# Ledger of designs, part 340: peptides against a protein of PDB entry 8OXM

Target 1, 371 residues: chain A of PDB entry 8OXM
Amino acid sequence: FKAEFRLAGGVNLPKIIDCVGSDGKERRQLVKGRDDLRQDAVMQQVFQMCNTLLQRNTETRKRKLTICTYKVVPLSQRSGVLEWCTGTVPIGEFLVNNEDGAHKRYRPNDFSAFQCQKKMMEVQKKSFEEKYEVFMDVCQNFQPVFRYFCMEKFLDPAIWFEKRLAYTRSVATSSIVGYILGLGDRHVQNILINEQSAELVHIDLGVAFEQGKILPTPETVPFRLTRDIVDGMGITGVEGVFRRCCEKTMEVMRNSQETLLTIVEVLLYDPLFDWTMNPLKALYLQQRPEDETELHPTLNADDQECKRNLSDIDQSFNKVAERVLMRLQEKLKGVEEGTVLSVGGQVNLLIQQAIDPKNLSRLFPGWKAWV

## One batch from the design tools (peptide; made by RFdiffusion4, then SolubleMPNN)

Design b2_p29_6_s3 (from b2_p29_6, 17 letters changed)
Fold by OpenDDE base, seed 4:
Structure b2_p29_6_s3 (fold): chain B 371 residues (1-371), chain A 29 residues (1-29)
Amino acid sequence: as target 1 above (371 residues)
Amino acid sequence: SSLEAKIKGILEEMNMPVVIEEVTYRFPP
């Protein structure tokens, strides 16, 4: 390890450590000091399994459908080493960086990212109708620009086209796998894009198994398919390549039902894998910038007292785990809202749910559904 | 557990390393 570390931005002040591998190559490692990386590690293993299923199927293999993975080494319940995704940038940094974000560069007369955030925060506790109206105003005055990512990075038209297809395939695979695993919406800082491959890397997998639906502001989308995510696909948007890649991914997932259920069942009952939503985690995930000031670092809340009555917690836990498994089984059967859908019908419903401005307007404003 | 054994079997059939190791990586001091 080099003696020097860099702080990555973010609430948890992750440390970037440069490590020399046994191969003599320098590798950046991200050390998170306050996050349970076990969930990330477990989810990376599940992604590797999904990738194996996708590589076995001829139709998904031909399309090179993969979810990008990174190495996670959990060191403790509160610390671990992540392989830093070298040559990646958070999509949120590219899009809505305060200084030089793509929205500011390409749309200087649009609302600022801060103005959009403020407008949506002002209506956060209001009716769905008021949220929708303000969201539509924000969307009208904050037009998508993520198409420019591939245009800036890939100047050759043939390379640009190939990379835009790689991006579209990556979004499709991660969206369907993310839906099956119940990852829900993904904060724009928790989606990295590889500057060489145009593939997405999902990080910070702290919400899984639809636990986003029990947040104080529940998730209303099956995955992140916001206007900028769609704009990155180019003129076809969700039609053509994206839809077909979603369908082919969903076919593989549905045909792998027993395998997926067995794996998720073990994960849900693994006592080392805390996938359950707790109030502190919920507060952290939906923390307002205004609320950051009052959380003094001095809550060394003794981990001792939350050993509350094991028996009632166990029964509640088992019921939640059973419900998650039942819902996973429904997804893998194509059961949506009590109706059995074809793969194409299910994928269509999911796409429509994910792009619906009514659903997007109801999301937590901190996750920037207008981006 | 019987479920863990079933997963190990599935992962082995997949030639996936069963890294359900409690990899307690201790940082060297």
Scores: peptide ipSAE 0.010, ipTM 0.337, DockQ to the pose 0.025
Fold by OpenDDE base, seed 1:
Structure b2_p29_6_s3 (fold): chain B 371 residues (1-371), chain A 29 residues (1-29)
Amino acid sequence: as target 1 above (371 residues)
Amino acid sequence: SSLEAKIKGILEEMNMPVVIEEVTYRFPP
């Protein structure tokens, strides 16, 4: 191990450690100090299962539909080593970095990322109508630029086209798999893009099984399909390749219902897999930067008091797990709002929900739904 | 058994072998 570490940006200040393997190769590792890396490890295994299902199906295999995975070595409930996705950048860093973000470079006369965030934070406690109006004003003055990612990285037109298709396929696969697993809206820093493959890597899988719906500001989208995510697909947007890849992914997921339910059931009842949303985690995920000043690390709340109501906690847990399984079964049957939909109908509904500016305007402003 | 071993076992029973390359990172002391 080199003694030098770099801080990756973000609240958790993950430490990037350079490790020399026995093969003499340097590998970057991300050390997260507070996150349950077991959740990430488990979700990576579920993604590997989904990839196996996608590889077995001829239509998804021909389309090279995969969700990118990374190696997670959980060391404890609160520590572990992630193999850093070498040659990846957070979409949020590429788009809205304060110094050299693509929005600033390509749209210098648009609102700054800070101005957008400020405007949306000012209306956070306002009506849905006020949120929508401000969101539309923000969107009008903050135009998407993510098309330029592939244009900057891939100068050869044939390579550019192929990489844009790889990106679109990766978004489709991750969106549908993410919906099935209830990952919901993903913060732009928790979506990495590979600078060589143009494929997405989802990190920090701490919100799963629709637990984002029970946040103080509930999620209103099935997955992140914001304007920049769509802009990266090019002129066709969600139509054509993206839609077809979503449909083929959803078809494989629905046809694998028994396998997916069995795996998720075992995961939900595994006492080593804490997937439940707790109030502290909910507050942490949706804290304002201004509210960080008062939370002294009184995480010395004694382990003692949580032991007493084990029976009521267990009944509550079991009821939540059962609800998650029922909702997963509904998704895999194509049951949306009490109606059974075809794969095409279900995918269409999900796309419409994900791109609806009314739904996007209601998201937590910290997750930057205008990006 | 680790959660990983349980998932792996279920995947193996379903004839879905997941090649989990266990990279055992030994932290030097």
Scores: peptide ipSAE 0.030, ipTM 0.404, DockQ to the pose 0.027
Fold by OpenDDE base, seed 5:
Structure b2_p29_6_s3 (fold): chain B 371 residues (1-371), chain A 29 residues (1-29)
Amino acid sequence: as target 1 above (371 residues)
Amino acid sequence: SSLEAKIKGILEEMNMPVVIEEVTYRFPP
């Protein structure tokens, strides 16, 4: 190990350590504190299973549809080692968090990220109508720039086109699999982009099985398909490659219903896998200072052994687990709002829900729905 | 592994509690 460590940005101050393998190769490792990395480890295994299903299908294999996975070594309930994806950057760091973020560089006359944040926080407790109006004003004065990521990293036009296609396929695959698994908390710091492959890496997988819908500010979108995410696809947007890759991913998931239900059932009843939303976790997720500068006092959640009185909790847990399995079965049958949809109909509904500015305006400001 | 022992030592120096649990979910065949 080198004696030098770098802090990666973010609330949990992850430490980047350089490890020399027995093969003489340097590998970066991310040491994340205070998060339950067991949830990430479990979800990475589910993603590997989904990748296996996608590789078995000829249409998804030809399109190279995969979710980027990373190795997680859980070291405690509150610590672990992540395989650091060398050459990845948070999309939020590239877009808005650096002093020279892409929005500031390409759109210097637009609102700052801080001005957008402040405007949306001021209306956080207001009506949905007021939130929508302010969100539309923010969006008008904060135009997407994520197209410039591939233009900066890939100067050769043929390479640029291939990388834009890889990005679009990665967004499609992760969006559909993330929807099936009910993955939440998809803010701009929880999505990394690989600077060499243009593929996305989803991190911090602690909000799954639609538990984002029971947050104090409920999640109103099936996945992140915001204006910058769409801008990275280029002139085709959500049409053509993205839509077709979503449909082919959804087709594989629906045709693998029995396998996916069996996997998720085992995980939901695993006593080592705490997927349920608790009030302290909910508060932590939606009280995160968005600005790196506010040292919110780490609430020492005193280890009050809330000795969950075992008897009344088991019945409530089983009912929540059954409801999650029923909702997963509905998704895999194409049941949306009590109607059975085709793969194309279901994917179309999900895209419309994800890009709807009324849904986006209702999200917690920390999700940064205008980015 | 020798890597896990080194990672464990660094995490101990960082006052981070270390329980290397290899969470291998065996799905039924």
Scores: peptide ipSAE 0.000, ipTM 0.294, DockQ to the pose 0.026
Fold by OpenDDE base, seed 3:
Structure b2_p29_6_s3 (fold): chain B 371 residues (1-371), chain A 29 residues (1-29)
Amino acid sequence: as target 1 above (371 residues)
Amino acid sequence: SSLEAKIKGILEEMNMPVVIEEVTYRFPP
């Protein structure tokens, strides 16, 4: 192992280590400590399945709609090796990495990422109105710059255009697949961008099946479609390519309802797949940097698991699993807020929900909804 | 894993190609 590691952002500060394989090739590896990589592994398999469905459909295949996957090798319940996608960077690292971030470089007179975070943290416990006002002030003084990612990486205009399309398709596919699977915790450190393909790689898949909605600060958006995410699509924003790719992805997902339900059912009832939100996980995901000091590592997870009456857990679990399946079935039928929507109507609703500054302002400040 | 086997089984029943790449990592001591 090289002595130098990079921190990929996120609460579990996964260590990027360079491993030399037996073939003499250096491979970047993401070593997550303390995370159950089984969840990531399972979700990668679900993504591979979704990719297979997308490849079977002529319209999605023609558009090359795929969700990027990475190899997950769970070594234990708390350790594993993620094959780090070589040439990926967290979007947060590109956008808001201290003084070298694209926001600082391209918008030096805007609020710093720290100032934005501070302002949003100050109103975290305030009303939705106060959050919205501060969020709008932050957004006004923190303008999107993610368009510059492709401009920096792809100097040839034809390549640049192709990569911007690849990015837009990747955002669309991952957004819709992520919505169907109820992926949460889509903060800027859990989304990587491939510096060669401009495709997104979603990591840290520990919040799935809408478990982000039961966080202390509920998730209010179906996926990350923040201003920088949209800015990366270029001048068309969410219109045209993105919308059409979302619609085609959603069409494939809805037409694959039985497949998706069957697989998710097996996953939900697999006792080795802990997808449920627990209070410790919730606290961990929404912990303030200032509160990190007081969590003594001494909460032995082992002692509290043993004392819960198996029967009450099982009934509560089964009810949650049934609710997840029911909600998944609704999504796959286009049922939103009790109304059956067309694919276009459903995708439109999801886009509107994801870009709504009222929804974005309500997110946990650590999600960085202004980025 | 048992889960991978289940997913694999379902995907095989559905005539879906399963690309489970087992990566064996050897950590040098």
Scores: peptide ipSAE 0.028, ipTM 0.390, DockQ to the pose 0.027

Design b2_p29_6_s4 (from b2_p29_6, 12 letters changed)
Fold by OpenDDE base, seed 1:
Structure b2_p29_6_s4 (fold): chain B 371 residues (1-371), chain A 29 residues (1-29)
Amino acid sequence: as target 1 above (371 residues)
Amino acid sequence: SSLEKKIEAILAEMNAPVVLEEVTFTFAP
């Protein structure tokens, strides 16, 4: 191992370790401590299954619709090695890095990422109307710049066009697969972009099966389709390629409903797969930067096994699992708000929900819905 | 039957230990 490590950022301070294999190849590894990498591992396997379904369908295969996966090696319940996605950058790092972020470089007269965050944090406990007004002011003074990612990385016009198309397809596939699996909105640091392929890699899959809707600030979007995510698609935005790729992905998912339900059922009842939202996880996911300083007490979580009264917890768990399966079945039937929609109608509704400034203004400000 | 076997095969691939190619990482001290 190289003696040098980099911190990837975040509360758990994951360490990027450069390892030299016996083959003489350098490999980056993310050592994540105190986190259950089993959830990430299981979700990567579900993504591989979704990719298998997408590859079997001629229309999705021709479009190269895939969700990018990475290798997860769980070493224990609380430790593992992630194959670091070599040649990727977090979209948040590219867009809103304090020193050299694309917003600062291309829009130096706009609000800083910090000013946007502050304005939205100030209204976090306010009405939906007040949140919407401030969100619109933030959006007016923080214009999207993610189009410049492909322009910086791909100077040849033909390559640039191909990579922008690869990006758009990757967003479409991950958005629809993410909606079906209930991944919800994604923090900008948990979406990586590959600097060579322009494809997205989703990491830290700790929110699944719509558990984001039961957070203290519930999710209001089916997936992340913020203004910068759309800007990366170029002038057509969500129209044309993105919409068609969403529709074709949704067609494959709906036509695979029995397979998806069976797999998700097995996962929901796997005693090794803790997908449920707990209060500590909810607090961690929506922790305020100001609250990070005080909650550094060594909670020696004394492993006081609070004797789970096995009976009542099992019944509550089973009811949540049944509800998740029922909602998954509804999605796969195209049932939205009690109405059966066509694939095109369902995809249209999801796109409209994801781009609606009213929904975006209601998201947890820490997830930066204006980016 | 055919779908069940494919699901079982997918579930078996999912439960298959990620065959880490034994990349023997020599820890340099």
Scores: peptide ipSAE 0.021, ipTM 0.409, DockQ to the pose 0.026
Fold by OpenDDE base, seed 3:
Structure b2_p29_6_s4 (fold): chain B 371 residues (1-371), chain A 29 residues (1-29)
Amino acid sequence: as target 1 above (371 residues)
Amino acid sequence: SSLEKKIEAILAEMNAPVVLEEVTFTFAP
């Protein structure tokens, strides 16, 4: 191991360690010291299974629809090693880095990322109407720039076009599979982009099975399809390639219903797979600057609430697991809001929900819905 | 069914103990 470590960006400040393998190759590894990496490991296996389903279908194979996966080695419930995705950057680091971010470089007269965040934090406790108005003002004064990622990295026009297509396919595949699995917490630091392939790598898979909807500020979008995400697709935006790739991914998922349900059922009842949202995790994911001062460990939460009978805990858990399975079955049947939709109708509804500024304005400010 | 056998095989691959190949870390001094 090299004696030096780097800090990766993000709230947990994960440590990047450089390991020299027996093959003499240096491999970067991300050490997380507070997260249960077993969730990430299990979700990576589910993504590998989804990739297998996508490779079996001729239409999705021809489109090269895949979710980028990474190796996870869980060491304990609170520690593990992630394979650091060499040649990836968080989309947030490219877009909204304080000094050299693409927004500041290409739109120097727009609001700073800090000004946008401040404005949205000021209205966090306000009405949905006030949040919407401020979000629209922020969006008007913070215009998308993610198109410049491919333009900076790929100077050859033919390569640029291929890479923009790879990006659009990666967004489509990960959005639909992420929706089916109920993947949440898709903030700009949890989505990496590969600087060579232009494909996305989704990290920090700890909010799954729609557990983002039970956060203190509920998630209101099925996946991240914000203005910069769309701008990276180029002039066609969500139309054409993106929509067709979403439809073809959804078709494969719906046609694989039995396989997906069986695997998710096994995972939901695995005692080693803690997918449930707990109050501490919820507080951590939506930590307010005001709450950092009050996290004195009041050790005096009386042991009395821990004596809920094992039977009542098991019954409550089973009811939550059953609801997750029922909702997964509905998604795989195309049941949305009590209506059975076609693949095209379902994908259209999900796109509209994901781009709706009313839904985006209701998200936790830390999610950065204006980016 | 042929599907159940494939699911059992996938689950068996998922539940297969990840044989961590002994990565012999040679620490250079």
Scores: peptide ipSAE 0.011, ipTM 0.373, DockQ to the pose 0.024
Fold by OpenDDE base, seed 5:
Structure b2_p29_6_s4 (fold): chain B 371 residues (1-371), chain A 29 residues (1-29)
Amino acid sequence: as target 1 above (371 residues)
Amino acid sequence: SSLEKKIEAILAEMNAPVVLEEVTFTFAP
């Protein structure tokens, strides 16, 4: 190990360490503390399975549709080592870094990221109508800039075009796979972009199986398809390449229904895989100060072993697991709101739900729905 | 079934110990 470590951004202050392998290769690793990396490890395995399904289909293979994965080594229930992908950056750090973020550089007369956050925090406990009005005001005064990521990184026009297509395909694949698995907490720090491939890497996979819907402020979108995410796709936005890649990904998922259900069933009943939302985790996720600057002392949640009677836990757990499996089966049949949709109809509904300003305005402010 | 064998193979790839190439972190003392 090198004697020097770097801090990565984020509430848990993960440590970047440089390690020399027995092969003489230098490898960067992220040491994450206080998080249960078992959830991330299991979800990476599920993503690898989804990639295997996508590679078997000729249409998705020709489009190179994959979800980016990383190696996770759980060391304990509260610590582990992550493969640090060299040349990745959080989309939030590129877009809304307080010192030199792309919004400040390209739109210096727009609202600051802090002004947008403050305005949305002021209305957090207000009506949905008041939240919508303030969200629309924020959106008018905070214009998308994520198109500049590919323009800064890829100076050759032909390379720029291919990388923008790779980005659009990565967003489509991860959005549909993430929706099927019910992946939540897709804030701008939990999505990395690769500076060489323009592909997305999803991290912090602790909110899965639609458990984001039972948060104190419930998640109202199927995936992140905010204005900056769309701006990165270029002039066609969600139309053409993105929509077609979503449809082809959804087609593979629906045609793999039995395989996906069996795997998720095994995972839901694995006693080592705690996917359920607990009240302390819910509080922690939605009390995160959006400003990384306030080191609020992590409340030592003393392990008050709430010795809930084992018998009442098991019956409640089984009912939640059954509900998750039923909802997964509905998604894979194209059942939305009691109606059976075609692949194109289902993908269209999901896109409309994800871009709807009324849904976006109702999200927790820390999700940064205006970015 | 041929599908059960594919699921068992996928589950065996998933429940295959992530061959973490044992990056044997030889903690030098």
Scores: peptide ipSAE 0.014, ipTM 0.402, DockQ to the pose 0.025
Fold by OpenDDE base, seed 4:
Structure b2_p29_6_s4 (fold): chain B 371 residues (1-371), chain A 29 residues (1-29)
Amino acid sequence: as target 1 above (371 residues)
Amino acid sequence: SSLEKKIEAILAEMNAPVVLEEVTFTFAP
């Protein structure tokens, strides 16, 4: 390890440490000191399993369908080492960085990212109708620009085309795997794009098994398929390559039902894997930028005394775990809204749900569903 | 962790060579 470290931005001030491997290669590592990395580590292992399933199937293997993974070494419940995703950028940083974001560069006359967020925050407690109207106004005045990522990074047309396909395949695989695992919507800062491969890397996997649906502002989409995510696919959008890759991924997931159920069952009942949503985690995930100032670090360690009766916690936990397993089984059978769908029908429904501006308008404004 | 070992065991069981039994469908004329 080098003696020097860099601070990464963010509330937890993670430390970037350079290490030299036995191979003489420098590798960057992110040391987090306040985050539970166990959930990330477990989800990376589940992604590796999904990748193994996808590599076994000829149709998904030919399409190179994979979910990108990174190394996570949990050191404690509150600390760990992450492989720093070198050569990646958060899609949110590329799109909506206040200084030089792609929206500002390509659409200087559109609403600023701040104006969009402000407008949506003003209606956060309003009716669904008011949210929808303001969301449509925001969307009209904040046009997608993520197509320019591949255009900026890949100047050769043949490379550009292949990288746009790699992106589209990555979105498809991560969307379907993410839906099966119940990752829900993903904050734009928690989706990294690799500047060389154009593949997505999902980080901060703190919401799984549809726990986003029990947030104070519940998730209303099966995965993030916002306008910029779609724009990155190019002129065909969700049609053609994306849809076919979703279908082929879903085929593999549904055909692997028993394996996936067994894995998720083991995970849900593992006492070391805290996947449940708690109020503090919910507050953190849906924290307002204005509320960042009021979280005094006076989490006094002494509120361990809520020894809520272990029996009532266990019964509530088991009922939630059973419900998650039942819903996973339904997904893997193609049961949506009480109806059994074909793979194509299920994928179509999920795409329609994910792109529906009514669903997007109901999301937590902090997650920027207009991006 | 115990979880890593369980996942590794499942991965190892998954990585067992799937003997694809070639089901030769003889179409009778």
Scores: peptide ipSAE 0.011, ipTM 0.352, DockQ to the pose 0.011; fails the geometry check

